# Ledger of designs, part 26: peptides against a protein of PDB entry 6FBK

Target 1, 90 residues: chain A of PDB entry 6FBK
Amino acid sequence: EDTGVRVELAEEDHGRKSTIALRLWVEDPKKLKGKPKDNGAIEFTFDLEKETPDEVAQEMIESGFFHESDVKIVAKSIRDRVALIQWRRE

## One batch from the design tools (peptide; aimed at target 1 G40 T45)

Design b2_p25_4_s2 (made by RFdiffusion4, then SolubleMPNN; from b2_p25_4, 10 letters changed)
Fold by OpenDDE base, seed 5:
Structure b2_p25_4_s2 (fold): chain B 90 residues (1-90), chain A 25 residues (1-25)
Amino acid sequence: as target 1 above (90 residues)
Amino acid sequence: GYRKVITLEKIDGKLKVVEERLEPV
């Protein structure tokens, strides 16, 4: 599913750490209920062992980066990328 | 064009912007 939100590695993953650096940005704003304030990107660290996509997405909403109605779409975007990264580590 | 890229860090359980830069899109 195309969420309209793109998530990529912000740095090369060597599979050595439990954390990964990610970059997130809106690629298709029409997929979001909320209207993004800008076309900026967010870089952040995701802890593969301690964090969940839902929790991180919720924190982003609470910080004002996305509309509350888009929490699930943001979470899914993160989840899909994380799952792919974890798969490649195996 | 340029895109603003912000870097977030978890500080005291809260996401905080610790860096801002512009990058070509």
Scores: peptide ipSAE 0.721, ipTM 0.941, DockQ to the pose 0.825
OpenDDE base, seeds 1, 2, 3, 4: peptide ipSAE 0.721, 0.721, 0.721, 0.720; ipTM 0.941, 0.941, 0.941, 0.941

Design b2_p25_4_s3 (made by RFdiffusion4, then SolubleMPNN; from b2_p25_4, 8 letters changed)
Fold by OpenDDE base, seed 2:
Structure b2_p25_4_s3 (fold): chain B 90 residues (1-90), chain A 25 residues (1-25)
Amino acid sequence: as target 1 above (90 residues)
Amino acid sequence: GKVRVIKLERIDGKLKVVEEREEEV
């Protein structure tokens, strides 16, 4: 599914660490229910063993980066990318 | 064009902005 939110690796993944560096940005704002705080990109580390996309997304909303109505879209975007990365590691 | 990029790090269990820059794309 095209969420309108893109998530990519911010750094090369060698598959050696439980953490990955991600970059998240809005590709299609029309897919969002609310207007994001800004049109920039967010870089962050994600711990594949300890963090969940939903929790990270919720924290981003609480920080004001996205509207509360879009928490699931953000979470899904992160989840989908994480799944792909994990698939590549196998 | 240039886009704003913010970097988050987990500090004391919370995501915090630790860097902000412009990047040409």
Scores: peptide ipSAE 0.695, ipTM 0.922, DockQ to the pose 0.902
OpenDDE base, seeds 1, 3, 4, 5: peptide ipSAE 0.694, 0.694, 0.693, 0.694; ipTM 0.922, 0.921, 0.922, 0.921

Design b2_p25_4_s4 (made by RFdiffusion4, then SolubleMPNN; from b2_p25_4, 13 letters changed)
Fold by OpenDDE base, seed 3:
Structure b2_p25_4_s4 (fold): chain B 90 residues (1-90), chain A 25 residues (1-25)
Amino acid sequence: as target 1 above (90 residues)
Amino acid sequence: GFMKVFKLEKIDGKLVVVEEYLEEV
């Protein structure tokens, strides 16, 4: 499903670190219930071993980047990218 | 064109913007 939120690697992944740099931005705001705080992309570190997409999404909500009603769509976007990254590492 | 990028760091469990820059797209 097209969440309207894009998540990409912000660095090359050599499969050596548990942490990865990700870039997240809204491509289609119509897919969101709320309006994101900014129109830019956000870059953040994600620990593949310690963090979960839901936790990070919630942190983004609490930090005001997205409306609380969009936590699931943000989490899904992160999860999908993380899953793809993990798959490529296998 | 350019895209504004906000680099985040986690401080005390909260995500905060620590850097802003433009990325050519």
Scores: peptide ipSAE 0.698, ipTM 0.928, DockQ to the pose 0.761
OpenDDE base, seeds 1, 2, 4, 5: peptide ipSAE 0.695, 0.673, 0.672, 0.694; ipTM 0.927, 0.926, 0.925, 0.926

Design b2_p25_5 (made by RFdiffusion4)
Pose (drawn by RFdiffusion4):
Structure b2_p25_5 (pose): chain A 83 residues (1-30, 38-90), chain P 25 residues (1-25)
Amino acid sequence: EDTGVRVELAEEDHGRKSTIALRLWVEDPKDNGAIEFTFDLEKETPDEVAQEMIESGFFHESDVKIVAKSIRDRVALIQWRRE
Amino acid sequence: EVEIGKLLREVEKNGRTFKVYELIK
């Protein structure tokens, strides 16, 4: 399927960086803006950041697993492109 | 195409900073 939540890199992916800057926004919901944040690959969890975005007023409380996966896919996409 | 606009606001939670920007479509 599709999530409709777009998560992309914020800064050029340099490799061997344990923390990456990401940008998240929504195009299909099936603040209306972009959310930039940092993510630690070896420590932080997509679910953890998703909940913070919940407790920060971006999405509904039960919409956490959906946003967590959208971030997770980007983290996965960046590590696969990291071989 | 989507581009990142001006900074709207910042939100801080558990030592983390979320920067909220406009979307230019």

Design b2_p25_5_s1 (made by RFdiffusion4, then SolubleMPNN; from b2_p25_5, 8 letters changed)
Fold by OpenDDE base, seed 3:
Order: structure tokens, then sequence, then C-alpha cells
Structure b2_p25_5_s1 (fold): chain B 90 residues (1-90), chain A 25 residues (1-25)
């Protein structure tokens, strides 16, 4: 399902590092329950071996980027992109 | 498609760094 949140690679992935750079932004705010504080692209690293989408999403909530009610939407967006990246590496 | 613009701010929570960039449509 379209979460209204887009997550893309911020760098080329050569499949060598366990850490990747991602960018996340809202494309359709109507998909969210709360109103995002910012309207920009959030860039962050993601360790494919150590981090989880839920943990990173929660950290984004704590940072004030999204309302707590949208943590699962954010997490799903990250998870879906990470899954695609992992699939392409195989 | 969107273009990533200038850096707006940087936030760090629990040792995790998030850098916010302007979105240009």
Amino acid sequence: as target 1 above (90 residues)
Amino acid sequence: EVEIGEKVKEVEVNGKKFTVYELIK
C-alpha cells in the first residue's frame, strides 16, 4: 500500500557496506494521521545489520518529525525500501 | 520527481543523526 511516505537511496548501493544512506519525505500528507512538522527530505544512515525500521521510526518521532500515531506508517515506508534494497543485493 | 535542495537543519536523537534538506518540486 502507498504510505504517502517516500524513501529513497541517497547514494548508490554497491552492496558492499552494511550501512546505507536513505532519504525520507512525505508525498501525500493525507495518508498520515498527524501533521508532519517539516516539509523536507530527512537524510539518515541505516545499518542493515544493527538497526530496525521501527527503531529508526521511533527516533524520528522523538525528534519531532512525525506524530506518534504515524510511527507504523513511517516504519513501513523504511521497511519496504530496505526490503527492496536487500532483494537487489541478492 | 523532486530535487533535494539546501540543508535546513540537523537533529540528533539517541545518537542518531537526521539531516533535513529542502524539497524542490
Scores: peptide ipSAE 0.796, ipTM 0.948, DockQ to the pose 0.958
OpenDDE base, seeds 1, 2, 4, 5: peptide ipSAE 0.795, 0.795, 0.795, 0.795; ipTM 0.948, 0.947, 0.947, 0.947

Design b2_p25_5_s3 (made by RFdiffusion4, then SolubleMPNN; from b2_p25_5, 10 letters changed)
Fold by OpenDDE base, seed 4:
Structure b2_p25_5_s3 (fold): chain B 90 residues (1-90), chain A 25 residues (1-25)
Amino acid sequence: as target 1 above (90 residues)
Amino acid sequence: EVRVGELVKEVEVKGKVFKVYELIR
């Protein structure tokens, strides 16, 4: 599903660390219910063992990046990318 | 795919750091 939110690796993943660097940005704003505060790329680390997409998405909401009604859309975008990365590590 | 420019913002929530960079389209 096209969420309108893109998530990619911010750095090469050699499959050695439990953490990865991700970059998230809005490609299609009309897919979101709210209006994002910023129009840039958000970069952050994601711990594959300790963090969940829902928790990180909620933190982004609390920081004011997205409207609370879009938390699940943001979480899904992160989840889909993380799953893909983990599949490649197998 | 996108390229990023300058760092324009840095936010920390519960110890989690989010860095915002300009989007170059």
Scores: peptide ipSAE 0.815, ipTM 0.957, DockQ to the pose 0.872
OpenDDE base, seeds 1, 2, 3, 5: peptide ipSAE 0.814, 0.814, 0.814, 0.815; ipTM 0.957, 0.956, 0.956, 0.957

Design b2_p25_6 (made by RFdiffusion4)
Pose (drawn by RFdiffusion4):
Structure b2_p25_6 (pose): chain A 83 residues (1-30, 38-90), chain P 25 residues (1-25)
Amino acid sequence: EDTGVRVELAEEDHGRKSTIALRLWVEDPKDNGAIEFTFDLEKETPDEVAQEMIESGFFHESDVKIVAKSIRDRVALIQWRRE
Amino acid sequence: ESRFKKTMKVYDKEKMEEFKEEADE
């Protein structure tokens, strides 16, 4: 399927960086803006950041697993491109 | 505070469209 939550890199992916900058926004919901944040690959969880975005007023409380996966896919996509 | 709250930045729709164009490149 599709999530409709786009999550992309914010800064050039340099490799061997334990923390990456990401940008998240929504195009299909099936603040209306972009959300930039940092993510620690070896420590932080997509679910943890998703909940923070919840507790910060971006999405509904039960919409956490959906946003967590959208971030998770980007983290996965960055590491696969990192071989 | 969490790392998310320390590093959080929110941009409007115009900046979101710019970022979309950058990501589609």

Design b2_p25_6_s1 (made by RFdiffusion4, then SolubleMPNN; from b2_p25_6, 10 letters changed)
Fold by OpenDDE base, seed 5:
Structure b2_p25_6_s1 (fold): chain B 90 residues (1-90), chain A 25 residues (1-25)
Amino acid sequence: as target 1 above (90 residues)
Amino acid sequence: MSRFQKTLKVFDEEEKEAFKEEAEK
């Protein structure tokens, strides 16, 4: 399902570290309940062993990047990308 | 220091216009 939120690697993944650098931005604001303030990208590190997409999405809400009603769609966007990255590492 | 770093993504004019149009609907 298209979430309208894009998540990509911010650096090349060599499969050696448990942490990866990600970049997240809104591609289709109509998919979100809240209105994005701007269309800039958010860069962050994600720990594949210790963190979950839902926890990181919640932190983004608490930081004021998204409305609380959009936490699940943001989490799904991160989850989908992380799943692909983990699949490639196998 | 926040773990999240906001950056300015480079969009072309078509992408900017499309985003604005979609956000206003």
Scores: peptide ipSAE 0.313, ipTM 0.730, DockQ to the pose 0.113
OpenDDE base, seeds 1, 2, 3, 4: peptide ipSAE 0.310, 0.309, 0.307, 0.307; ipTM 0.727, 0.727, 0.726, 0.726

Design b2_p25_6_s2 (made by RFdiffusion4, then SolubleMPNN; from b2_p25_6, 13 letters changed)
Fold by OpenDDE base, seed 5:
Structure b2_p25_6_s2 (fold): chain B 90 residues (1-90), chain A 25 residues (1-25)
Amino acid sequence: as target 1 above (90 residues)
Amino acid sequence: MSRFQKTLKVLNAEEKERLAEEAAR
């Protein structure tokens, strides 16, 4: 499913750490209910063992990056990328 | 400090084309 939110690795993943660096940005704002003030990318680390996409997405909203109504699609975008990364590590 | 770092705007294909056209003027 195309969420309109793109998530990519911000650094090369060697599969050695539980923490990965991600970059997230809005590719299609029409898929969001909220209107982000800017279209910059958000760079952050994600702990594959300790964190969940929902918690990180909620933290982004609390930081003012997205509208609260978009938490689930942001979380899904992170989840899909994380799942792909985990699959490639196996 | 927030764990999230906002970077420069990510341009789509249309925005890139517009900027390229403007720079070519």
Scores: peptide ipSAE 0.262, ipTM 0.659, DockQ to the pose 0.112
OpenDDE base, seeds 1, 2, 3, 4: peptide ipSAE 0.250, 0.255, 0.262, 0.257; ipTM 0.653, 0.655, 0.661, 0.661

Design b2_p25_6_s3 (made by RFdiffusion4, then SolubleMPNN; from b2_p25_6, 13 letters changed)
Fold by OpenDDE base, seed 4:
Structure b2_p25_6_s3 (fold): chain B 90 residues (1-90), chain A 25 residues (1-25)
Amino acid sequence: as target 1 above (90 residues)
Amino acid sequence: MSRFEKTLKVLNAEEKEKLRKEAEE
């Protein structure tokens, strides 16, 4: 399912580190219940061993990037990308 | 400091199309 939120690697993944750099932005704001203030990309690190998409999404809500009602959509977007990255590493 | 940094403006397809149309006018 298209979440309207896009997540991509912000750096080349050599598969050596548990931490990766990600870039997240809203591609289709109509898919969200909230209204993001701008369409800028959010860059952040994600630890593949220690963090979960749900936790990181919750932190984004707490930081004011998204409305609380969109936490699952954001989390799914991160999860889907992380799953692809992990699949490529295996 | 927040772990999240909003650094880049990412244009969606609609925004890109809008800019394209404006450039053609």
Scores: peptide ipSAE 0.234, ipTM 0.633, DockQ to the pose 0.149
OpenDDE base, seeds 1, 2, 3, 5: peptide ipSAE 0.194, 0.130, 0.226, 0.184; ipTM 0.587, 0.511, 0.626, 0.583

Design b2_p25_6_s4 (made by RFdiffusion4, then SolubleMPNN; from b2_p25_6, 11 letters changed)
Fold by OpenDDE base, seed 5:
Structure b2_p25_6_s4 (fold): chain B 90 residues (1-90), chain A 25 residues (1-25)
Amino acid sequence: as target 1 above (90 residues)
Amino acid sequence: MSRFQKTLKVFNAEEKEEFAEEAAK
């Protein structure tokens, strides 16, 4: 499913630590209900053991990066990338 | 430092060249 939001690793993953650096940006704004203020990327760390995509997405909403109605789309984008990263580590 | 840091949009090689050219004018 194309969420219109892209998430990639911001650094090489050696599979040695639980924290990873991610980069998130809007690829297709038509897939979102809200209007992002800019088309830049958001860089952040994600703890694979302690954090969930939904909680991190909610923090992004609270920080004003996305509209509340798009929290599930953002969360899904993070979840899909995280799942892929974890699969590659096994 | 904030947990979330805004950066420039990620561009492919072609878009990056166009962006750099425009920014240098």
Scores: peptide ipSAE 0.309, ipTM 0.693, DockQ to the pose 0.130
OpenDDE base, seeds 1, 2, 3, 4: peptide ipSAE 0.291, 0.292, 0.282, 0.296; ipTM 0.691, 0.693, 0.694, 0.693

Design b2_p25_7 (made by RFdiffusion4)
Pose (drawn by RFdiffusion4):
Structure b2_p25_7 (pose): chain A 83 residues (1-30, 38-90), chain P 25 residues (1-25)
Amino acid sequence: EDTGVRVELAEEDHGRKSTIALRLWVEDPKDNGAIEFTFDLEKETPDEVAQEMIESGFFHESDVKIVAKSIRDRVALIQWRRE
Amino acid sequence: HRRTEFRLLKESEYTDKMKEDIAKV
């Protein structure tokens, strides 16, 4: 399927960086803006950041697993491209 | 656990893709 939540890199991926800057926004919901944040790959969880975005007023409380996966896919996509 | 800081981007900082995609909502 599709999530409709787009998560992309914010800064050039340099490798061997434990923290990455990401940008998240929504195009299909099936603040209406971009959300920039940092993510620690070896420590922080996509679910943790998703909940913080919940507790910060971006999405609904039960919409957490959806946003967590969208971030997770980007984290996965960055590490696969990192071989 | 570290609390992540969130910054809403200004519209001027949007990429063309962000502008097109965000307009779909």

Design b2_p25_7_s1 (made by RFdiffusion4, then SolubleMPNN; from b2_p25_7, 12 letters changed)
Fold by OpenDDE base, seed 5:
Structure b2_p25_7_s1 (fold): chain B 90 residues (1-90), chain A 25 residues (1-25)
Amino acid sequence: as target 1 above (90 residues)
Amino acid sequence: MRKVEFRRLAEEELTEEQREGIAKV
């Protein structure tokens, strides 16, 4: 399912580190319930062993990047990308 | 583990694909 939020690797993944750099941005704002005042790519690290998409999404909302009603959409976008990265590492 | 830092990228840090994909709001 297209969440309207895109998540990509910010660096080449050689499968050696548990921490990866990600970039996240909105491609289809109509999929969101909130209306971001500003849009652009957000860069952050994600620990594949210690962090969860839900926790990171919640932290991102608390930082003011998205409306609280969109936490599940943001979390899903991160989860889908992380799952793909994990699959490619196997 | 709580995530602490999120950084908004400057325009010059974006690839062409990213610049074109980012929706104007």
Scores: peptide ipSAE 0.620, ipTM 0.912, DockQ to the pose 0.766
OpenDDE base, seeds 1, 2, 3, 4: peptide ipSAE 0.613, 0.600, 0.612, 0.581; ipTM 0.909, 0.905, 0.909, 0.900; seeds 1, 2 fail the geometry check

Design b2_p25_7_s2 (made by RFdiffusion4, then SolubleMPNN; from b2_p25_7, 12 letters changed)
Fold by OpenDDE base, seed 5:
Structure b2_p25_7_s2 (fold): chain B 90 residues (1-90), chain A 25 residues (1-25)
Amino acid sequence: as target 1 above (90 residues)
Amino acid sequence: MRKVEFKVLAEEELTEEQKEGIAKV
């Protein structure tokens, strides 16, 4: 499903670390209920063993990047990318 | 869980340099 939110690796993944760098941005704002803070890319670290997409998405809301009504779509975009990364590592 | 720090890379849009520097699975 196309969430309108894109998440990509900000670095090469050699499968050696549990922590990875990710970049997130909005490709299709029509898929969101609210307006994001800006149209740029957000860079952040993500621990594959300790962190969850839902908690990270909630922190993005608290930081004012997205409206609270879009927490689920943001979390899904992160989850889908993380799932692909973990699948590749297996 | 740890608190995550966020960095905004661009104010307007993703640059071509940023696109080229992003790794894909």
Scores: peptide ipSAE 0.309, ipTM 0.700, DockQ to the pose 0.333
OpenDDE base, seeds 1, 2, 3, 4: peptide ipSAE 0.307, 0.300, 0.308, 0.298; ipTM 0.702, 0.690, 0.700, 0.725; seed 1 fails the geometry check

Design b2_p25_7_s3 (made by RFdiffusion4, then SolubleMPNN; from b2_p25_7, 12 letters changed)
Fold by OpenDDE base, seed 5:
Structure b2_p25_7_s3 (fold): chain B 90 residues (1-90), chain A 25 residues (1-25)
Amino acid sequence: as target 1 above (90 residues)
Amino acid sequence: MKKVEFKVLKEEELTEEQKEGIAKV
């Protein structure tokens, strides 16, 4: 599914740490209900053991990066990338 | 949950390699 939001590793993953660096940005703003505050990329750390895509997405909304109506699409984008990373580690 | 801090990178600051992602899954 094309969410219009892209999430990539901001560093090489050697499968040694539970914490990884991710980079998130909007490729297709038409897929979002609201207008993002910034048009750049958001770089952040994600703990594969402690954090969830939904909670991180919610913090992005609270920080003003996205409209609250887009929390699920942002969370899905993070979740999909994290799932791929975890699959590759196994 | 712990506080997550975000760093905003402007589009003009990103290389093509960065736009493609530093690492492929």
Scores: peptide ipSAE 0.260, ipTM 0.670, DockQ to the pose 0.366
OpenDDE base, seeds 1, 2, 3, 4: peptide ipSAE 0.239, 0.246, 0.256, 0.240; ipTM 0.673, 0.656, 0.672, 0.706

Design b2_p25_7_s4 (made by RFdiffusion4, then SolubleMPNN; from b2_p25_7, 12 letters changed)
Fold by OpenDDE base, seed 5:
Structure b2_p25_7_s4 (fold): chain B 90 residues (1-90), chain A 25 residues (1-25)
Amino acid sequence: as target 1 above (90 residues)
Amino acid sequence: MKKVEFKRLKEEELTEEQKEGIAKV
């Protein structure tokens, strides 16, 4: 589904590291309830073995990037991209 | 583990490949 939030690889994935660099940004603000302060991409690392999309999304909320009501949309966007990356690694 | 830092980038810092997307989600 189209969450209006895009998540892409910030680096080439060779499938060897458990940690990957990701970039996340709002493509369609109409899909979000809150209004982010800035519309630039957020670059971050994600550990495929140790981190969860929900925890990372929650940390983004705590950092002030998104409204708390949009945490599940952000988490889903991360989850969907991570799932695709994992699928391609197999 | 807990994430410590997030880096805000400008849209112009995205590559064309990233703008097109690796794959539809």
Scores: peptide ipSAE 0.299, ipTM 0.681, DockQ to the pose 0.367
OpenDDE base, seeds 1, 2, 3, 4: peptide ipSAE 0.269, 0.248, 0.239, 0.227; ipTM 0.669, 0.703, 0.686, 0.707; seeds 1, 3 fail the geometry check

Design b2_p25_8 (made by RFdiffusion4)
Pose (drawn by RFdiffusion4):
Structure b2_p25_8 (pose): chain A 83 residues (1-30, 38-90), chain P 25 residues (1-25)
Amino acid sequence: EDTGVRVELAEEDHGRKSTIALRLWVEDPKDNGAIEFTFDLEKETPDEVAQEMIESGFFHESDVKIVAKSIRDRVALIQWRRE
Amino acid sequence: SDKIRESIKVFDKEKMEEFKEEADE
């Protein structure tokens, strides 16, 4: 399927960086803006950041697994491109 | 959790469209 939540890199992916800057926004909901944040690959969880975005007023409380996966896909996509 | 909260920046729709165009390149 599709999530409709786009999550992309914020800074050039340099490799061997344990923290990455990401940008998240929504195009299909099936603040209306972009959300920039940092993510620690070896420590932080997509679900943890999703909940914080919940507790920060971006999405609904039960919309956490959906946003967590969208971030997770980007983390996965960055690491697969990292071989 | 605190580090995540401190790292969150929010940008408006116009800036979001710029980011979208940059990501579609």

Design b2_p25_8_s1 (made by RFdiffusion4, then SolubleMPNN; from b2_p25_8, 12 letters changed)
Fold by OpenDDE base, seed 5:
Structure b2_p25_8_s1 (fold): chain B 90 residues (1-90), chain A 25 residues (1-25)
Amino acid sequence: as target 1 above (90 residues)
Amino acid sequence: RERIRESIKVHNAEEKEKFAEEAAR
């Protein structure tokens, strides 16, 4: 599914850490509530063992990055990338 | 939270590299 939200690794994954750095950006600037400025990317860490995409997406909403209506789209984009990373680690 | 931060525009490979460099500082 094309969510219009892109998530990728912000670092090389050697499969050693439970915490990874991710980068997120949107194709449509209208998906941003007021941050980041000028459709910039968002960098964040994600703990593969302790965190969920829904919790992290909600944190982004609370930080003012997205509208509440887009939380599930953001969460799905994170989930899909995380699943791919975990699959590649096996 | 401090772990979530905004950065530069990411539209191409060059901007992605610049973002990674900025994040590494």
Scores: peptide ipSAE 0.251, ipTM 0.634, DockQ to the pose 0.186
OpenDDE base, seeds 1, 2, 3, 4: peptide ipSAE 0.236, 0.199, 0.204, 0.222; ipTM 0.627, 0.594, 0.580, 0.686

Design b2_p25_8_s2 (made by RFdiffusion4, then SolubleMPNN; from b2_p25_8, 12 letters changed)
Fold by OpenDDE base, seed 5:
Formats: sequence, structure tokens, C-alpha cells
Structure b2_p25_8_s2 (fold): chain B 90 residues (1-90), chain A 25 residues (1-25)
Amino acid sequence: as target 1 above (90 residues)
Amino acid sequence: RERIRESIRVLDAEEKEELRKEAEE
């Protein structure tokens, strides 16, 4: 399902590191309940072994990037991209 | 887990547009 939130690799993944750089932005704001404070993109690192999409999404809410009601849709967008990356590594 | 992620870097709308172009190539 289209979350309206896009997540892409910020670097080429050679499958050698547990930590990857990601970029996240809103493609379709109608999919969100709240209005993001920024219309740009967010670049961040994600540890494939230690971190979860839910925890990272929650940190983004705590930082004020998204409304609390959108934590699950943000987490899903991260999860979907991370899953694709992991599948490509296998 | 409650904290502000230090690894977060904010890119502006212009930078985002460049990312969209790059991702669609």
C-alpha cells in the first residue's frame, strides 16, 4: 500500500555494513493526518541490526517532524524500504 | 526509547527535488 511517504537510500548499498544512510520525504500529504512542518527531506542513518522502524519513526515525531497520529504510516514507509534492502542483500 | 535523533539532517525542498530526480533515473 502507498503510504505517501517515500524512503530511499542516500548511498550505494554494497551489503557490507549494518548501518545504512536513508532519506525520507512526503510525496502525498493527503495520506497523512497531520501536516509535516517541513516540505524538504530528512536524511538519517539506520542500523539494520539494532534499530526498528517504529522506534525511528517515534524519534522523528519527538523531533517534531510529524504528528503523533502519523507514527505508524512513517514507520511503515521505513519498514517497507528496509525490507527491500534486506531482501536484495540475501 | 525517547530521544532526538542526532543523525538527522534536514534537506530543503530544492534538495528534495534533486533527490526525486536521482531516485527516478
Scores: peptide ipSAE 0.449, ipTM 0.825, DockQ to the pose 0.713
OpenDDE base, seeds 1, 2, 3, 4: peptide ipSAE 0.421, 0.425, 0.421, 0.427; ipTM 0.816, 0.817, 0.816, 0.817

Design b2_p25_8_s3 (made by RFdiffusion4, then SolubleMPNN; from b2_p25_8, 11 letters changed)
Fold by OpenDDE base, seed 4:
Structure b2_p25_8_s3 (fold): chain B 90 residues (1-90), chain A 25 residues (1-25)
Amino acid sequence: as target 1 above (90 residues)
Amino acid sequence: SKRIRESIKVHNAEEKEEFAKEAAK
């Protein structure tokens, strides 16, 4: 599924830290709670050992970045990127 | 400072494309 949510590394990953910096943005501005013209990227850290994509996505919902109905889509996008990063570390 | 923050505001499709290209590097 194309979620329309993109997640990328915000820094080079040397595979040394459990925490990574990520950047997230949406292709459809309607997925954000803000005005369409105020669409933007969200930067955040993610602890590969302690955090889950679902928890972080829920935190973003609670912060008002996304609608509650999109939490699973956001979580999936984070999960997919995190899984890829972890795969590259192996 | 909040862990989750807006980093770049995008106001149009061109800016969005530029941002996406930069983020994909």
Scores: peptide ipSAE 0.259, ipTM 0.630, DockQ to the pose 0.251
OpenDDE base, seeds 1, 2, 3, 5: peptide ipSAE 0.197, 0.171, 0.234, 0.190; ipTM 0.658, 0.660, 0.659, 0.652

Design b2_p25_8_s4 (made by RFdiffusion4, then SolubleMPNN; from b2_p25_8, 11 letters changed)
Fold by OpenDDE base, seed 5:
Structure b2_p25_8_s4 (fold): chain B 90 residues (1-90), chain A 25 residues (1-25)
Amino acid sequence: as target 1 above (90 residues)
Amino acid sequence: RERIRKSIKVLDKEEKEKLKEEAEK
């Protein structure tokens, strides 16, 4: 399902590190309940062993990037990308 | 789970457009 939020690698993944750099931005704001405060992109690191998409999404909400009602859609976008990255590593 | 503090970098609209172009290659 299209979340309207895109997540991409910020670096080439060689499958050697547990931490990866990601970038996230809104492609379709109609999919979100709230209006994001930024129309740019967010760059962040994600630890594949220690972090979860839900925790990272919650941090973004607390930082004011997204409305609290959109935490699940943001988390899903991160989860979907992380799943693809992990799949490619296996 | 214990919450992990995240460092977040904000990229402007121009930088985002460059990322979109790169991602579609």
Scores: peptide ipSAE 0.398, ipTM 0.814, DockQ to the pose 0.647
OpenDDE base, seeds 1, 2, 3, 4: peptide ipSAE 0.391, 0.360, 0.375, 0.345; ipTM 0.811, 0.801, 0.808, 0.797; seed 1 fails the geometry check

## One batch from the design tools (peptide; aimed at target 1 V56)

Design b2_p26_1_s1 (made by RFdiffusion4, then SolubleMPNN; its pose is not in this set)
Fold by OpenDDE base, seed 5:
Structure b2_p26_1_s1 (fold): chain B 90 residues (1-90), chain A 26 residues (1-26)
Amino acid sequence: as target 1 above (90 residues)
Amino acid sequence: SRSREAIRESRERLRRRLAERLEELR
């Protein structure tokens, strides 16, 4: 499922830390061309051992970044990226 | 899985709310 929510590593992952820096944003399907602009990505840390995507997504909603109805979309996007990172570490 | 329309609507809501919040932080 393509939710349009994008999650990427905000730093190089050397596979040594339990905490990773992630960047989350919403992709613009218009793909407007022009000068590079700040995509408005949110940078946050994620502890692979202690945190869950649902908890982190809920915190973002409580902070007012997203509507409560989008919590599962945000959580899924984080989960999917985290899974890829974990698979790469194996 | 969600319908195409549900995904589109959610994405637009998310984009608007995210942009608004991030702008407030600038």
Scores: peptide ipSAE 0.095, ipTM 0.633, DockQ to the pose 0.049
OpenDDE base, seeds 1, 2, 3, 4: peptide ipSAE 0.091, 0.091, 0.089, 0.080; ipTM 0.615, 0.617, 0.617, 0.616

